# Peptides against a protein of PDB entry 1LOE: the designs that were tried, part 9

Target 1, 181 residues: chain A of PDB entry 1LOE
Amino acid sequence: TETTSFSITKFGPDQQNLIFQGDGYTTKERLTLTKAVRNTVGRALYSSPIHIWDSKTGNVANFVTSFTFVIDAPNSYNVADGFTFFIAPVDTKPQTGGGYLGVFNSKDYDKTSQTVAVEFDTFYNTAWDPSNGDRHIGIDVNSIKSINTKSWKLQNGKEANVVIAFNAATNVLTVSLTYPN
Target 2, 181 residues: chain A of PDB entry 1LOE as posed
Amino acid sequence: TETTSFSITKFGPDQQNLIFQGDGYTTKERLTLTKAVRNTVGRALYSSPIHIWDSKTGNVANFVTSFTFVIDAPNSYNVADGFTFFIAPVDTKPQTGGGYLGVFNSKDYDKTSQTVAVEFDTFYNTAWDPSNGDRHIGIDVNSIKSINTKSWALQNGKEANVVIAFNAATNVLTVSLTYPN

## One batch from the design tools (peptide; aimed at target 1 H51 V64 F85 L173)

Design b1_p11_6_s3 (made by RFdiffusion4, then SolubleMPNN; from b1_p11_6, 4 letters changed)
Fold by OpenDDE base, seed 3:
Structure b1_p11_6_s3 (fold): chain B 181 residues (1-181), chain A 11 residues (1-11)
Amino acid sequence: as target 1 above (181 residues)
Amino acid sequence: PVYKRLGFSAS
């Protein structure tokens, strides 16, 4: 077996291990994905591809990732779509369709997307989001329409700590979000 | 083998 691990505690102005897409950039040692304007998409990819499946052994990789994020969304109507952590093909490109978080382009399941995302969704899209209209965490597999969601009460402007773990043996993805302060 | 990239995105 093999293990790949990395950590970025401070983001520099010339971060060589990140691929910036759209409006994504670094400032004040933080990764900033979007600006407070309409029709903005920003992404950042870890530059090194991750070996997730071994054709020789058939093994699928386990993984654990943790990160901290801040969202400013003081109301429920005049705000951006949200934020995602995602795993996609190495040649993935930003998607510009409104409401798709820069990752997807349809609510229809598309296996050719080969993309999994954990969304932190701040805007209610009637066409695919949970009918209660709550801000929510979602697990997205090849579609912006989540296969599972949970209501999430945003603490505006506060740092959220996230842990995402995947167990290959059980095929279970676990997401936890806490506000430490 | 199959390779993917990890990333963050917002819109």
Scores: peptide ipSAE 0.660, ipTM 0.946, DockQ to the pose 0.893
OpenDDE base, seeds 1, 2, 4, 5: peptide ipSAE 0.638, 0.638, 0.636, 0.648; ipTM 0.940, 0.941, 0.940, 0.942

Design b1_p11_6_s4 (made by RFdiffusion4, then SolubleMPNN; from b1_p11_6, 4 letters changed)
Fold by OpenDDE base, seed 3:
Structure b1_p11_6_s4 (fold): chain B 181 residues (1-181), chain A 11 residues (1-11)
Amino acid sequence: as target 1 above (181 residues)
Amino acid sequence: AKYVRLGFSAS
């Protein structure tokens, strides 16, 4: 089977292997997705399409990704929606509906979206988020309403290390988040 | 064959 791998340690201003959407850009070797203002959406896609399913063999790809992110959310009320890693069709476009993390546009399951996301949600949306109101990690399949969530205690302004892995044989997606410092 | 793109998003 074929294997595709890549890594980006430092983000440059002319990063040719990224497709920037909305307010996404790079500065000081970091990828910045949104400005610190209301009503903003920013995205960045790896430019190369990923072959995840082979129609001849029926095989589905395994994958592992790791990244580090920082969120500034000093309170739970006057803050942005959050951050997400997502997998979507090659022609995916930003979604501008409030609370949808720039990825989805409904809490209803929409098969045609063909989008899977891991959300790091900092804002409580009463219409679809867990009723306890906690900041949380969620797995989203074709909907902003997560199929599974876990409470997450944000360390404000600190770097979080994330590992996301998918096992095609078991159809299990795992998410790990650690604050190393 | 089916292809996707990987990405990050925030709002």
Scores: peptide ipSAE 0.674, ipTM 0.938, DockQ to the pose 0.894
OpenDDE base, seeds 1, 2, 4, 5: peptide ipSAE 0.648, 0.656, 0.643, 0.658; ipTM 0.937, 0.938, 0.936, 0.938

Design b1_p11_7 (made by RFdiffusion4)
Pose (drawn by RFdiffusion4):
Order: sequence, then C-alpha cells, then structure tokens
Structure b1_p11_7 (pose): chain A 181 residues (1-181), chain P 11 residues (1-11)
Amino acid sequence: as target 2 above (181 residues)
Amino acid sequence: EVVNISFSSTL
C-alpha cells in the first residue's frame, strides 16, 4: 500500500514542492501557467513521483485530484490554446506548444508519449478537434486527438472547480467541472 | 491560473 497526498490552497512565492517548466510561476497566491501573452508554454509538476501501478501485482492506483482554475482572456472570442491536467513519466519535459498544449507532439497515437491528459481546450484546431468547433473538455491518451470530448462554454475570468477521479476497479476516468451559479 | 489544488492516490 502506498499513498501520496497533498493540498495547496494558496500558492506561495517559493513553492518548493513544485517543478516549474516553461513560464510557470506563482504570483499573488496563484499558480500562473501562462500570462495573457502570445506563443508561450507554462507547466508545473508536483515534485514527488507517484506510484500509479505495480508490475509485480498488476494493481493500479485509485486517485482523485481537484483544483480551481481561471482562464482570463482579452474577450470571449479570441482565446487560445487551453489548459491540461496530465499524468506523464517522471522525466516529462515540455512537448510542442500551441494547440498541442505542451504535452503532445502528434495527432496520431504515439506509444513513446506515455501520458494521459484531460484538456480544457479553448481553440478549435481543424486538424483534430471536434468538427462542431466548440470549446471542450477532452481525455487524451498519447495523442492530441481526444478519445472523448464534451462541449463546455467558457466563462471568461470566472473560477471553475474541477474533480478528476480514477477508479481502479472499472478503469473509469471521470471529469467534472462546475461553474458556480 | 490555478487557485487551489488537492491530490490523493492509493495503491
């Protein structure tokens, strides 16, 4: 049995238990992944590796993460590229920016990627996004093309509360985001 | 921006 848990309700200026990659930094008690600036990537990882499954027993971890996040765009129309919560190898480094969300490099399945991410995607990329053109939440496994999506209407500047849970018994990954009111 | 976060896992 192995458990890993943590909570950060207010980020401080020297959050030593996070690894920052790209433009990720903490400001005014928030974790800032990108400022409202063009062509940039920010990532932050929890510093401890987490044991998610075991080859000797074949057991896989149950887990839950929750967080509140804000997307603040200049207006409701010109908004790119989005935000991800991701599970990657211990040595993960930033991948392709733009519509690949710092996490993937291809629309095709890439077995060397070894990452699954839940995306909160605010920009329609004709090449791989749901053709309806809506902003959406997706589950990505080793590809920027989501295996599953759900349209989501972005509320600019507002707090969204998200819970992602994995049940090892069913292998169900559930994602919930709620806007207050 | 991320305002707060929590995580828990059990293997």

Design b1_p11_7_s1 (made by RFdiffusion4, then SolubleMPNN; from b1_p11_7, 4 letters changed)
Fold by OpenDDE base, seed 2:
Parts: C-alpha cells; sequence; structure tokens
Structure b1_p11_7_s1 (fold): chain B 181 residues (1-181), chain A 11 residues (1-11)
C-alpha cells in the first residue's frame, strides 16, 4: 500500500511544505496560529494533497499524526477558542465564525464539508459544547458539535504531546494527550 | 507530574 509521511521539527519562516491561511505564521521555529487579539483565525495546511479516501474503491487510509502544542489560556473567559487538527478537502478555506475554530461554520451536521477535526477547545460555547463547561478535547465530524468529547485539564503554558490515530478497518479515531512534565 | 488522557470514537 502507498504511504505518505512528513515531519516538521522546526517551523521555518519560509516553510515550503505548508500553506498558511489567515493569521497563521511561524516565529522562533514554531507555528503560531493566531496573535493574542480578538477576531483572528489562522491555519496551516500541509501543502501536498493526501490520498485519504478513494472514491473509486471506497478505501480509506489509516493514519497517525503526532504533534506538540502549547496554549496560554490563564482563564476560561478572556481567551480564544482553541485549535484543531483537521482533515478537509483540498480547497478548504478558513472559517471566520466565532467559536468554530476556523474550520467549521455550523453546529448542524453538513456532510458536504467532508471535514474531520480533533479540537482542543478552551472556550465554552453554550450552543454546542458539553454542558459541564469543561475545557475539552473533541472529535468533530462535519460539525463543530463534537460527536464525542473528553474533559481536558489544561496545563497552562506547558507542552502537550498529542497522538491522533485512525484505523480504517474499525473506523475508530483515537486521540491521546500527554503532559510529560 | 505526567498526565495522560486518551479516548476513541467510531466515525
Amino acid sequence: as target 1 above (181 residues)
Amino acid sequence: MITSISFSSTL
């Protein structure tokens, strides 16, 4: 079977294998999605299309991705919405609606979006987030309203290691997050 | 202190 892989250990100022959208940028060898101001959206796409689903055969690829992130969100009220790892069609564009994490534009299920995301959500949106108000990790399929969530205790300013794996045979997406220190 | 969380869903 075909395998595609990539690794970015340091994000350069002219990162050739990324497409930056919105306010996404690199600084000090890190990818920064937004500036600490209101009403900003930033994204970065892997520049090469990945063959995940084959319309001819119906086959879906397995995948595994890992990354490290830091969020500074010292409180739950004066903070941004969080971020996602997402998979979307090649013509995907940033979405500017507040609370939609730059990826979605509705809490209604929209199969035409063909978008799957893992959200790391730091802001409670009453209309769609879990009612307990916890910061959470969510699995989003064609909607900002997650199909499943897990409460997440953010360690502010600390590095979190994430692994996201999809098993096509079982159709199961697994998300793990670790604070190693 | 190490803290880990993991969960899965069928898509």
Scores: peptide ipSAE 0.501, ipTM 0.915, DockQ to the pose 0.071
OpenDDE base, seeds 1, 3, 4, 5: peptide ipSAE 0.485, 0.494, 0.454, 0.469; ipTM 0.910, 0.911, 0.904, 0.909

Design b1_p11_7_s2 (made by RFdiffusion4, then SolubleMPNN; from b1_p11_7, 4 letters changed)
Fold by OpenDDE base, seed 5:
Structure b1_p11_7_s2 (fold): chain B 181 residues (1-181), chain A 11 residues (1-11)
Amino acid sequence: as target 1 above (181 residues)
Amino acid sequence: MIVSMSFSSTL
């Protein structure tokens, strides 16, 4: 079994292994996707393509990714739309902003999107989000309307540690989030 | 299928 791994602990001003889209950039050794400016979309793609599915054999790769993110909103009671980890075709471009998180364009299932996302959604969109209105973690498959969600309490300004694991044998995606401090 | 692992955020 072939394994590919990479790690980025600090983001330099010339991070050559990232493709920045929209308002994404690096500053102070951090990847910044959005500033506190309305109507922004920021994305960063790992520049090296990853072979995750073998069309010849049908095999899908297992993967584990871990990262730390911070949402630091000026107003903790009215926070931006959210943060998303996503997997998409290598030629992916920014999609609809706002509640679509720059990743999707519809709540209707669209297989041509070929996009899987884990959303950390801080803003309630009545048209597709869980009716309880909670901030939530969601698993999105070809749609902004999550196939599964779990309530999540945002700790504004604090570092969240995330681990996302996919088990191809069971077809289960696992998400864990902790605030260690 | 070849994909990119990525991050996105909106405001």
Scores: peptide ipSAE 0.560, ipTM 0.940, DockQ to the pose 0.050
OpenDDE base, seeds 1, 2, 3, 4: peptide ipSAE 0.557, 0.451, 0.155, 0.508; ipTM 0.940, 0.907, 0.730, 0.926; seed 3 fails the geometry check

Design b1_p11_7_s3 (made by RFdiffusion4, then SolubleMPNN; from b1_p11_7, 4 letters changed)
Fold by OpenDDE base, seed 1:
Structure b1_p11_7_s3 (fold): chain B 181 residues (1-181), chain A 11 residues (1-11)
Amino acid sequence: as target 1 above (181 residues)
Amino acid sequence: DIVSISGSSTL
């Protein structure tokens, strides 16, 4: 079984294994997707293609990814919009901002998107988000409207640890989030 | 496929 892996513990100004899009950049050894300003999208792509789904054979790869993130909003009670971990075609470009998180363009299922995302959504968009209005983790398949969600209590300015795992045999994607500190 | 992260801000 072929296995590929990577790890980035600190981000430098010349991060050769990342493709930056939009307002994404590195500073102080951290990857920054957006600053606390309105109407920005920032993305970072791992520069090496990964065969998650083989269209020829139909095989799907197992994967596990982990990362640490911080959302640091100037107003803890008014935070928008969040971010995603996503898998898309290698030629992916920034999509619609705002509640679409720069990844999708519609709440309608669009198979041509070929995008799966785990969203960490801090803003309630009435058109597609869970009706309880909670900040949430969502699993998005070809749509910003999640196929499954779970409420998540944001701790502003604190580091969160995330583990995302996909089991191809069971077709189950798991997401774990903790605030260890 | 390509593994990525994306963020958006409106506030």
Scores: peptide ipSAE 0.513, ipTM 0.925, DockQ to the pose 0.045
OpenDDE base, seeds 2, 3, 4, 5: peptide ipSAE 0.464, 0.444, 0.401, 0.509; ipTM 0.912, 0.905, 0.883, 0.925

Design b1_p11_7_s4 (made by RFdiffusion4, then SolubleMPNN; from b1_p11_7, 5 letters changed)
Fold by OpenDDE base, seed 4:
Structure b1_p11_7_s4 (fold): chain B 181 residues (1-181), chain A 11 residues (1-11)
Amino acid sequence: as target 1 above (181 residues)
Amino acid sequence: MIVSMSFSSVL
């Protein structure tokens, strides 16, 4: 099997291996996805295509990704919709903002989306989010309505370490989040 | 299928 790997430890002002969409940009060696303004969508795509599914053989690639993110809101009780890691076709464009996280357009399953996402959702959208109202981690497959969720306590302004792994043999996606500090 | 690994956020 072939393995593709990459790592970005710091984000420079001319980050050549990222495609910025919407309000995404780099500052202070960090990738910043949103401006401090309402109704913004920011995305960053890894510029190198990744072959994860072979239509001829049906084989799906395993993958592991890790990253650190920070959500920094004016206060912990007034936080926007959240942050999302997603895998989508290389020509993907920003989708609906707000509760759709700039990644999806519907709570209905739409296979044409061809998008799998892990959401770190900080805002309760009654139409599709877990009824307990908790901030949560969700696994989204072609829909903003997660196929699985887990409650998550946001630590505002703190760095969260995330690991996402997919095992093709078992068809299981695992997500872990920790606040090391 | 060829995809991109990406990040998104909204305000």
Scores: peptide ipSAE 0.500, ipTM 0.925, DockQ to the pose 0.051
OpenDDE base, seeds 1, 2, 3, 5: peptide ipSAE 0.433, 0.481, 0.139, 0.494; ipTM 0.892, 0.911, 0.715, 0.921

Design b1_p11_8 (made by RFdiffusion4)
Pose (drawn by RFdiffusion4):
Structure b1_p11_8 (pose): chain A 181 residues (1-181), chain P 11 residues (1-11)
Amino acid sequence: as target 2 above (181 residues)
Amino acid sequence: VNLSFSSSLTL
């Protein structure tokens, strides 16, 4: 049995248990992944590797993560590209920016990727996004093309609370985001 | 704004 847990309710100026990649930094008690600036990527990883499954036994971990996040755009119309919570190899580095969300490089399945991410996507990319053109939450496994999506109406500048849970018994990955009120 | 995580794996 192995467990890993942590909580950070207010980020400090020297959050030594995070690895920052790209423009990721902490400011005014928040983890800032991108400032409202063009053409940038920010990533932060928890510093400890986590044992998610075991080859000897074949057992896979149950897990839950929760976080509050804010997307603050200049207005409700011109908003790109989005935000992901991702599970990747220990040595993950930033991948392609823009609509690939710093995590993937292709619309096609890429076995070498070895990452699954839940995206909160605010920009319709005709090439791979749901054709309805809505902003959405998606589950991505080794591709920017989501295996599943749900439209989500962004509330600009407002806090959204999200819980992502994985049940090892069913292999169900559940994602909930709630806006207060 | 805030973050939490928990996992459990059986060997």

Design b1_p11_8_s1 (made by RFdiffusion4, then SolubleMPNN; from b1_p11_8, 5 letters changed)
Fold by OpenDDE base, seed 2:
Structure b1_p11_8_s1 (fold): chain B 181 residues (1-181), chain A 11 residues (1-11)
Amino acid sequence: as target 1 above (181 residues)
Amino acid sequence: MSFSFSSELKL
């Protein structure tokens, strides 16, 4: 069994294993996806392609990823859209449509995007987000309209620990979030 | 605060 792994504990100014797109950058050993201005999109891709899906056999690999993040969103009206962890084809490009988190471009299912994402969504988009208007974590498959969501009580400005695991045998993606005490 | 949720992906 082939295994690919990587770890980035601190993000350097010349991070060789990341490809920055849009306004993504590193500062103070952290990855920052956007500038603190309107209508910005930033992404960072792991620079080496990872063989997760075998197009010849259809086999899919297990994977697990973990990261910590901080979001500053003190209110629900004057904030950015949030961010995603995503897996997409190597030629993926940032998407600029509002509310699409830089990853998608439609609420309609589009298998050609071949993109799976976990969204940490801080802005309510009436066209596709859960009707309760809650900040939420969503699992997205080829669409910004999540296949499943969970209400998320954001602890503003605090570090959240995330684990995302995919079980290839069951095709189940699991998202775990913890605010440590 | 901690929580977890899962979904089967239909790919």
Scores: peptide ipSAE 0.533, ipTM 0.945, DockQ to the pose 0.070
OpenDDE base, seeds 1, 3, 4, 5: peptide ipSAE 0.473, 0.526, 0.491, 0.475; ipTM 0.932, 0.945, 0.938, 0.933

Design b1_p11_8_s2 (made by RFdiffusion4, then SolubleMPNN; from b1_p11_8, 5 letters changed)
Fold by OpenDDE base, seed 2:
Structure b1_p11_8_s2 (fold): chain B 181 residues (1-181), chain A 11 residues (1-11)
Amino acid sequence: as target 1 above (181 residues)
Amino acid sequence: MSFSFSSTLNL
């Protein structure tokens, strides 16, 4: 077996192992995905391709990732869409459609996108989001319309610790979120 | 506050 790992505890201005797309940037040792203005999309990709899927056998690797994030969304109306952690083909490009979190471009399932994402969604899009209108965490496979969601009581401006784990043997993706305090 | 949830992916 082969294992690839990386860790970024502080994001520097010249972070060599990240590819910034759109309005993504680093400041104060944090990665910031967008400018504080309307209609911005930003992404950051790990610069080295990771072999997760074996085209010959169809096997998928296990993976686990963890990160800490902060979202400022004091209300549900005058806020951005949220963000995703995603895995996509190496030539992935930012998507600019509103509500698509910079990753997807349709609520229709599109296997050619080859994209898996965990969304932390702060804006209710009636066309695809859970009808209760709650802020939510979603698991997305080749579509902005999540295959599963859970209501998320955002603690505004507080650090959330996230762990995302994929078990290839069971094909199960698990998302864990903790607000310590 | 802490929670976890899972889904089987249809890859």
Scores: peptide ipSAE 0.549, ipTM 0.951, DockQ to the pose 0.070
OpenDDE base, seeds 1, 3, 4, 5: peptide ipSAE 0.488, 0.540, 0.483, 0.490; ipTM 0.938, 0.950, 0.937, 0.940

Design b1_p11_8_s3 (made by RFdiffusion4, then SolubleMPNN; from b1_p11_8, 5 letters changed)
Fold by OpenDDE base, seed 5:
Formats: structure tokens, sequence, C-alpha cells
Structure b1_p11_8_s3 (fold): chain B 181 residues (1-181), chain A 11 residues (1-11)
């Protein structure tokens, strides 16, 4: 089995291995998806296609990704909408903003989307989010309506460590989030 | 397919 790996510990001003979409950019060695302003979508794509799915056989590769993120909202009681880690076709473009997180367009399952996302959702959308209203981590398959969710307590302004792993043999995606401080 | 991240904010 061939393994492809990459690591970005500091984001440069001219990061060559990323494609920025919407309001995404780098500054001070950090990737910034959105500023704390209304109605913005920012995305960053790895510039080279990653072969994780074989269209001929349908086989999917195992993968593990880890990253650190900060959500820093001016008002901790009013935080929207969150962000995702996602995989999508190479020609993917920003989709609907707001509660759709710039990744999806509907709560209805749409296999043509060919998009899988792990959402870190800070805003409760009554139409599709868990009824308890909690901020949550969700696994989204071709829909903004998660197939599974777990409540998550946002620590505003604090660094969170995330690990996402996919086991192709079991078809299980695991997500872990910790606040080290 | 490609890996990516996305964020949005609606204050």
Amino acid sequence: as target 1 above (181 residues)
Amino acid sequence: MSLSGSSTLNL
C-alpha cells in the first residue's frame, strides 16, 4: 500500500500547496478561513489531488489527519456558523454559506455532491441540527444534515486539537477533539 | 478528490 503524507506547521504568505477560495487566506503563519464578520465563506484546498477513492473498484484508502484550530468570536454567546474538514471532487467550489458552511446546499441526501465533511458546528439550525441545540461535531455525507453528531463545548479563543481517522475496512470515521489547555 | 477545510460566519 502506497502512503502519501504532508504536513504544514506554519502557513506562509505565498503557500504554494493550497488553493484558497472565498475569504480564506494566510497571515502570521496561520490559515484563516474567515474573519469575524457577517456572511463570509472561506475555504482552503490542498492543491494536488489526493487519491483516496478508486472510481473503478470503489475502494477507499485509509487516512489520518490532525490539525489545531481556534474559533475566536467577539461574543461567545453569539457564534456562527463553524467550519468543516471535508473531502470533495477536485473541481469543488464554495457552496451555500451560513449554516451550510460553504460545503453543502441541502439537508436532503444528494449523492452527486460526492462530499464528506466533519463539521464543527457552533450554530443551531432548527431545520437539520440535533434538537438539543448543542454545539456539536457532525459527520456529513452528501448533506448538511449529519448522519451522526456529538455535543461539543466550544472554548472560545482556545486552541483545540483534532484527529480524524478513517478505516476503510470497517467504513468507520472517528473524530477526536481535545483542549490541551 | 481533494482534502480541504471550510469556515463561515454569520453574526
Scores: peptide ipSAE 0.296, ipTM 0.802, DockQ to the pose 0.035
OpenDDE base, seeds 1, 2, 3, 4: peptide ipSAE 0.172, 0.164, 0.029, 0.214; ipTM 0.748, 0.693, 0.635, 0.773; seed 1 fails the geometry check

Design b1_p11_8_s4 (made by RFdiffusion4, then SolubleMPNN; from b1_p11_8, 4 letters changed)
Fold by OpenDDE base, seed 2:
Structure b1_p11_8_s4 (fold): chain B 181 residues (1-181), chain A 11 residues (1-11)
Amino acid sequence: as target 1 above (181 residues)
Amino acid sequence: MSFSFSSTLTL
């Protein structure tokens, strides 16, 4: 059994264990994914590959991650798409298509992408998002079209605490979100 | 406000 863990409580300007892609950067000890302008995508990858899937045996590791985020999206019209926590192959590259959250490039299931994401989606894309038009949290497997979603009542500008856990024995991914204040 | 939801993944 191998276990890998890391923790980042404050994001510094020279964060050595992160690889920044696109417009991702740190400011005021926070990770900021975009420049809050149109046509921008940013990502940050943990710099060391995590051995979560064994290609030889097919076994997948358990994992748990937690983070705190703030989104400023006072309306649902002139806002960005949102963001994801994702796990992808080490050679993953930012995707620039609108609505794909910088991670995916199709609503069609593509096993070759080998990407799992939890999306925090603030923009309704009629082609793949839940028809009710709600802001939502989604679980995405090899597609921007979520396998499951839950309506998300965003508390604008407030800190949300997230826990994402994967149980390899049951193949169940659990997402928990709390606004403590 | 808090909530949790889960899904079985098809990997």
Scores: peptide ipSAE 0.445, ipTM 0.921, DockQ to the pose 0.071
OpenDDE base, seeds 1, 3, 4, 5: peptide ipSAE 0.409, 0.347, 0.395, 0.398; ipTM 0.908, 0.823, 0.905, 0.905

## One batch from the design tools (peptide; aimed at target 1 I87 Y109 N148)

Design b1_p12_1 (made by RFdiffusion4)
Pose (drawn by RFdiffusion4):
Order: sequence, then structure tokens, then C-alpha cells
Structure b1_p12_1 (pose): chain A 181 residues (1-181), chain P 12 residues (1-12)
Amino acid sequence: as target 2 above (181 residues)
Amino acid sequence: TYTLSDVVDLSS
């Protein structure tokens, strides 16, 4: 049995248990992944590796993560590219920016990726996004093309509370995001 | 509230 847990309710200026990659930094008690600036990537990882499954036994971990996040755009129309919570190898580095969300390099399945991410995507990329053109939540496994999506209406500047849970008994990954009110 | 779910095998 192994458990890993943590909580950070207010981020400080020297959050030593995070690894920052790209433009990720902490400011005014928040984790800032990108400022409202063009063509940038920011990533932050929890510093401890987490044992998610075991080859000897074949057991896989149950887990839950929750966080509040804010997307603050200049207006409701010109908003790109989005935000991900991701599970990747211990040595993960930033991948392609823009619509690939710093996490993937292709629309095709890439076995060497070894990452699954939940995306909160605010920009329709004709090549791989749901053709309805809506902003959406997606589950991505080794590709920027989501295996499943749900349209989501972004509330600019507002706090969204999200819970992502994995049940090892069903292999169900559930994602819930709620806007207050 | 927006919800989404799917089957994902993290051992693969």
C-alpha cells in the first residue's frame, strides 16, 4: 500500500514542492501557468513521483484531484489555447505549444507519449477538435484528439472548481467542473 | 456543472 497526498490552498512565492517548466510561476497566492500574453507555455508538476500502478501485482491506484482555476481573457471571443491536468512520466518536459497544450505533439496516437490529460480547451482547432466548434472538456490519451469531449461554456474571469477521479475497480476517469451559481 | 467520463487503463 502506498499513498501520496498533498494540498496547497494558497500558493506561496517559493513553492519548493513544485517544479516549474516554461513560464509557470506563483504570484499573489496563485499558481500562474501563462500570463495573458501571446505564444507561451507554462507547466508545473508536483515534485514527488507517484506510484500509479504496480507490475508485480497488476494493481492500479485509485486517485482524486481537485482544484480551482481561473481563465482570464481580454474578452469572451478571443481566447486560446487552454489548460490541462496531466499524468506523464517522471521526466516529462514541455511538448508542442499552441493547440497541443504543452503536452502532446500529434493528432495521431503516439505510444511514446505515455501521458493522459484532461483538457479544458478554449480554441477550436479545425484539424482535431469537435467539429461543432465549441469550447470543451476532453480526455486525451497519447493524442491531442480527445477520446471523449463535452461542450463547456467558459465564464471568463470566474472560478471553476474541478474534481477528476479515477476508480481502479472500473477504470472510470470522471471529470466534473462546476461554476458557482 | 459539467461532467465527463470514460474508461481509461493507466497500466497501459

Design b1_p12_1_s1 (made by RFdiffusion4, then SolubleMPNN; from b1_p12_1, 5 letters changed)
Fold by OpenDDE base, seed 3:
Order: C-alpha cells, then structure tokens, then sequence
Structure b1_p12_1_s1 (fold): chain B 181 residues (1-181), chain A 12 residues (1-12)
C-alpha cells in the first residue's frame, strides 16, 4: 500500500509543493488565502495528486491532516465567509460565488462535483447555514449545505489547531478543533 | 475541543 505524506512548517514564497489559485499567496512564512477586502477568493492545492480512491481495486485510503489557522472576525456581519479544507478533482478551479467558500457553487447536491470539504464558517448564510446563526464547522459533500455541523465559538485572532481524520473502514470523517491557549 | 463527525463515501 502506497503512503503519501508532507509537512509544511514555514510557507515560503516559492513553495514548490503547492499550487496557488486566485488570491492565495504566502507571506511571513504563512499561507494567506485572501486579502482583507470584499470579493476575493484564494486557494492552495497540494501539488501532487493524492490517490484516495482506486476505481480498479476499490481501495480507499485512510488519511490524517493537521493544521493551525488564525481568523480575524471581530463581528458576525462585516466579515468574510471563512475557509475550508477540501478534497476535489485535480482540475478543480476556484468558485467565486459569494458564501460558497471558493469551493462550491450551489446548495443543491451535485454528485459530479466530487468535492468534500470541512468548513470553518464565520458568516451566517440564511439560505443554507444552521438556523441558530452560530459560527460553525461543517462537513460538506458536493454542496455548500453541510451534511453535519457543530457550533464553534471563535476566539478572534487566536491560533486554532485542527485535526481531520478519515477512516476508510468506517467511512467516518472526524474533525477536531482546539484552542490550546 | 469541538469535535464533529460524519459518514462520507469517498469512493465516487
């Protein structure tokens, strides 16, 4: 069984193992998806294709990823939508529709999208987000409308540690978010 | 810690 792994502690200006899309870039050794302005979308893809599912053998890979992020969202109104960790086909392109986190383009389920995302959502979209209006984490399958969500109390400007794990035997995707301090 | 899980079929 093949195994692929990578680790990026400091994001450089010429990070060869990342493909930048839209407004995504690196600065001060950090990955920055967008600038703090309206109507901006940025993404970064791991440059090598990940063999998650083999149609010939039917094998599905286990995976674990971890990262640290910071979001500045001092209020719930004049803020951006948040961000996602996502898995999509190799030819995936940024999506510019407002509220779709640069990944999706519809609240309707679209199998052909072949996109799975974990969202860290800081803006309440009444059309598809949980009715309580809370900032939340969500698991999105082929739609911006999450199949499951959990309220998340953002600590503004603080580092959050995330672990995302997928168990191929059970098909369970698990997300854990912790503020260590 | 906030934890969330869901069943996802990646064989698609």
Amino acid sequence: as target 1 above (181 residues)
Amino acid sequence: TVTLSATVDLAK
Scores: peptide ipSAE 0.762, ipTM 0.964, DockQ to the pose 0.894
OpenDDE base, seeds 1, 2, 4, 5: peptide ipSAE 0.746, 0.761, 0.738, 0.747; ipTM 0.963, 0.963, 0.961, 0.962

Design b1_p12_1_s2 (made by RFdiffusion4, then SolubleMPNN; from b1_p12_1, 4 letters changed)
Fold by OpenDDE base, seed 2:
Structure b1_p12_1_s2 (fold): chain B 181 residues (1-181), chain A 12 residues (1-12)
Amino acid sequence: as target 1 above (181 residues)
Amino acid sequence: TVTLSATVDLSK
């Protein structure tokens, strides 16, 4: 079996195993996706392609990823849209449409995007987000309109621990978010 | 802890 793994505990200014897109950058050993201004999109890609699906054998890889993030969003209105962890083709490019989290460009299902994302969504977009208006985590497949969501009570400025696991035998993607302490 | 799951076909 083939296995690829990486770990970044401190993000440096010359992080060679990341490809920065848009406004993504590192500061104070953290990865920062956007500037603190309007209409900013940033992404960071792992620089090496990950072999998830083998077209010859049809086999799909299991994977698990974990990360810690902080979001500053003291209110629900004057805030950015949130962010995603995503898997996309190697030639993926940032998307600039508002509310699309830099990854998607439509609420319509588009199989050609070949993109799966876990969203941590801090802004209510009436056209596609859960009607309760809650901040939420979502699983997105080829669309910004999540196939499933769960309300998430953001602790402003606090570190959240995330684990995302995919079981290839069941095709189940699982997300867990915890605020420790 | 908030948990969420979904069925996703990555062989797309």
Scores: peptide ipSAE 0.767, ipTM 0.970, DockQ to the pose 0.925
OpenDDE base, seeds 1, 3, 4, 5: peptide ipSAE 0.749, 0.761, 0.737, 0.749; ipTM 0.968, 0.969, 0.966, 0.968

Design b1_p12_1_s3 (made by RFdiffusion4, then SolubleMPNN; from b1_p12_1 with D6A V7T S12K)
Fold by OpenDDE base, seed 2:
Structure b1_p12_1_s3 (fold): chain B 181 residues (1-181), chain A 12 residues (1-12)
Amino acid sequence: as target 1 above (181 residues)
Amino acid sequence: TYTLSATVDLSK
């Protein structure tokens, strides 16, 4: 069975196994996606392509990923949109449309995008976000409009631990987020 | 802990 794994505990200035896009960079051993200004988009891709779906056999891989993140968003109005963990084709490029988290470009389902994302959304976009206006975790398939969401109370500036798992036998993607402290 | 799941077909 083919298996790919990697672990990055400290993000270095010349991180060889990441491809930085847009404003993404490393500082103080952290991956930083954006600058603290308006209209900023940044991404980081794992540099090696990962075989998720085998077109010859039809097999789909299981996967588990975990990471820790911090968001500074002291209010709900003058803040950025949030971020995603995403899986996309190898030639994926940053998307600059506001509210699309640098990954999508439409609320309409677009199967040609071939992009799946888990969003940690800190800004209410009336056109596609849950009407309650809550910050939320979402699972996005080929659209910024999530196929499922869960309200999430951001602990500003605190570390959140995330685990994302995909079971190929059931096609279930599961996200867990915990504030350990 | 927050938990969220969905059915996703990664073959598409």
Scores: peptide ipSAE 0.771, ipTM 0.971, DockQ to the pose 0.907
OpenDDE base, seeds 1, 3, 4, 5: peptide ipSAE 0.754, 0.763, 0.732, 0.747; ipTM 0.969, 0.970, 0.966, 0.968

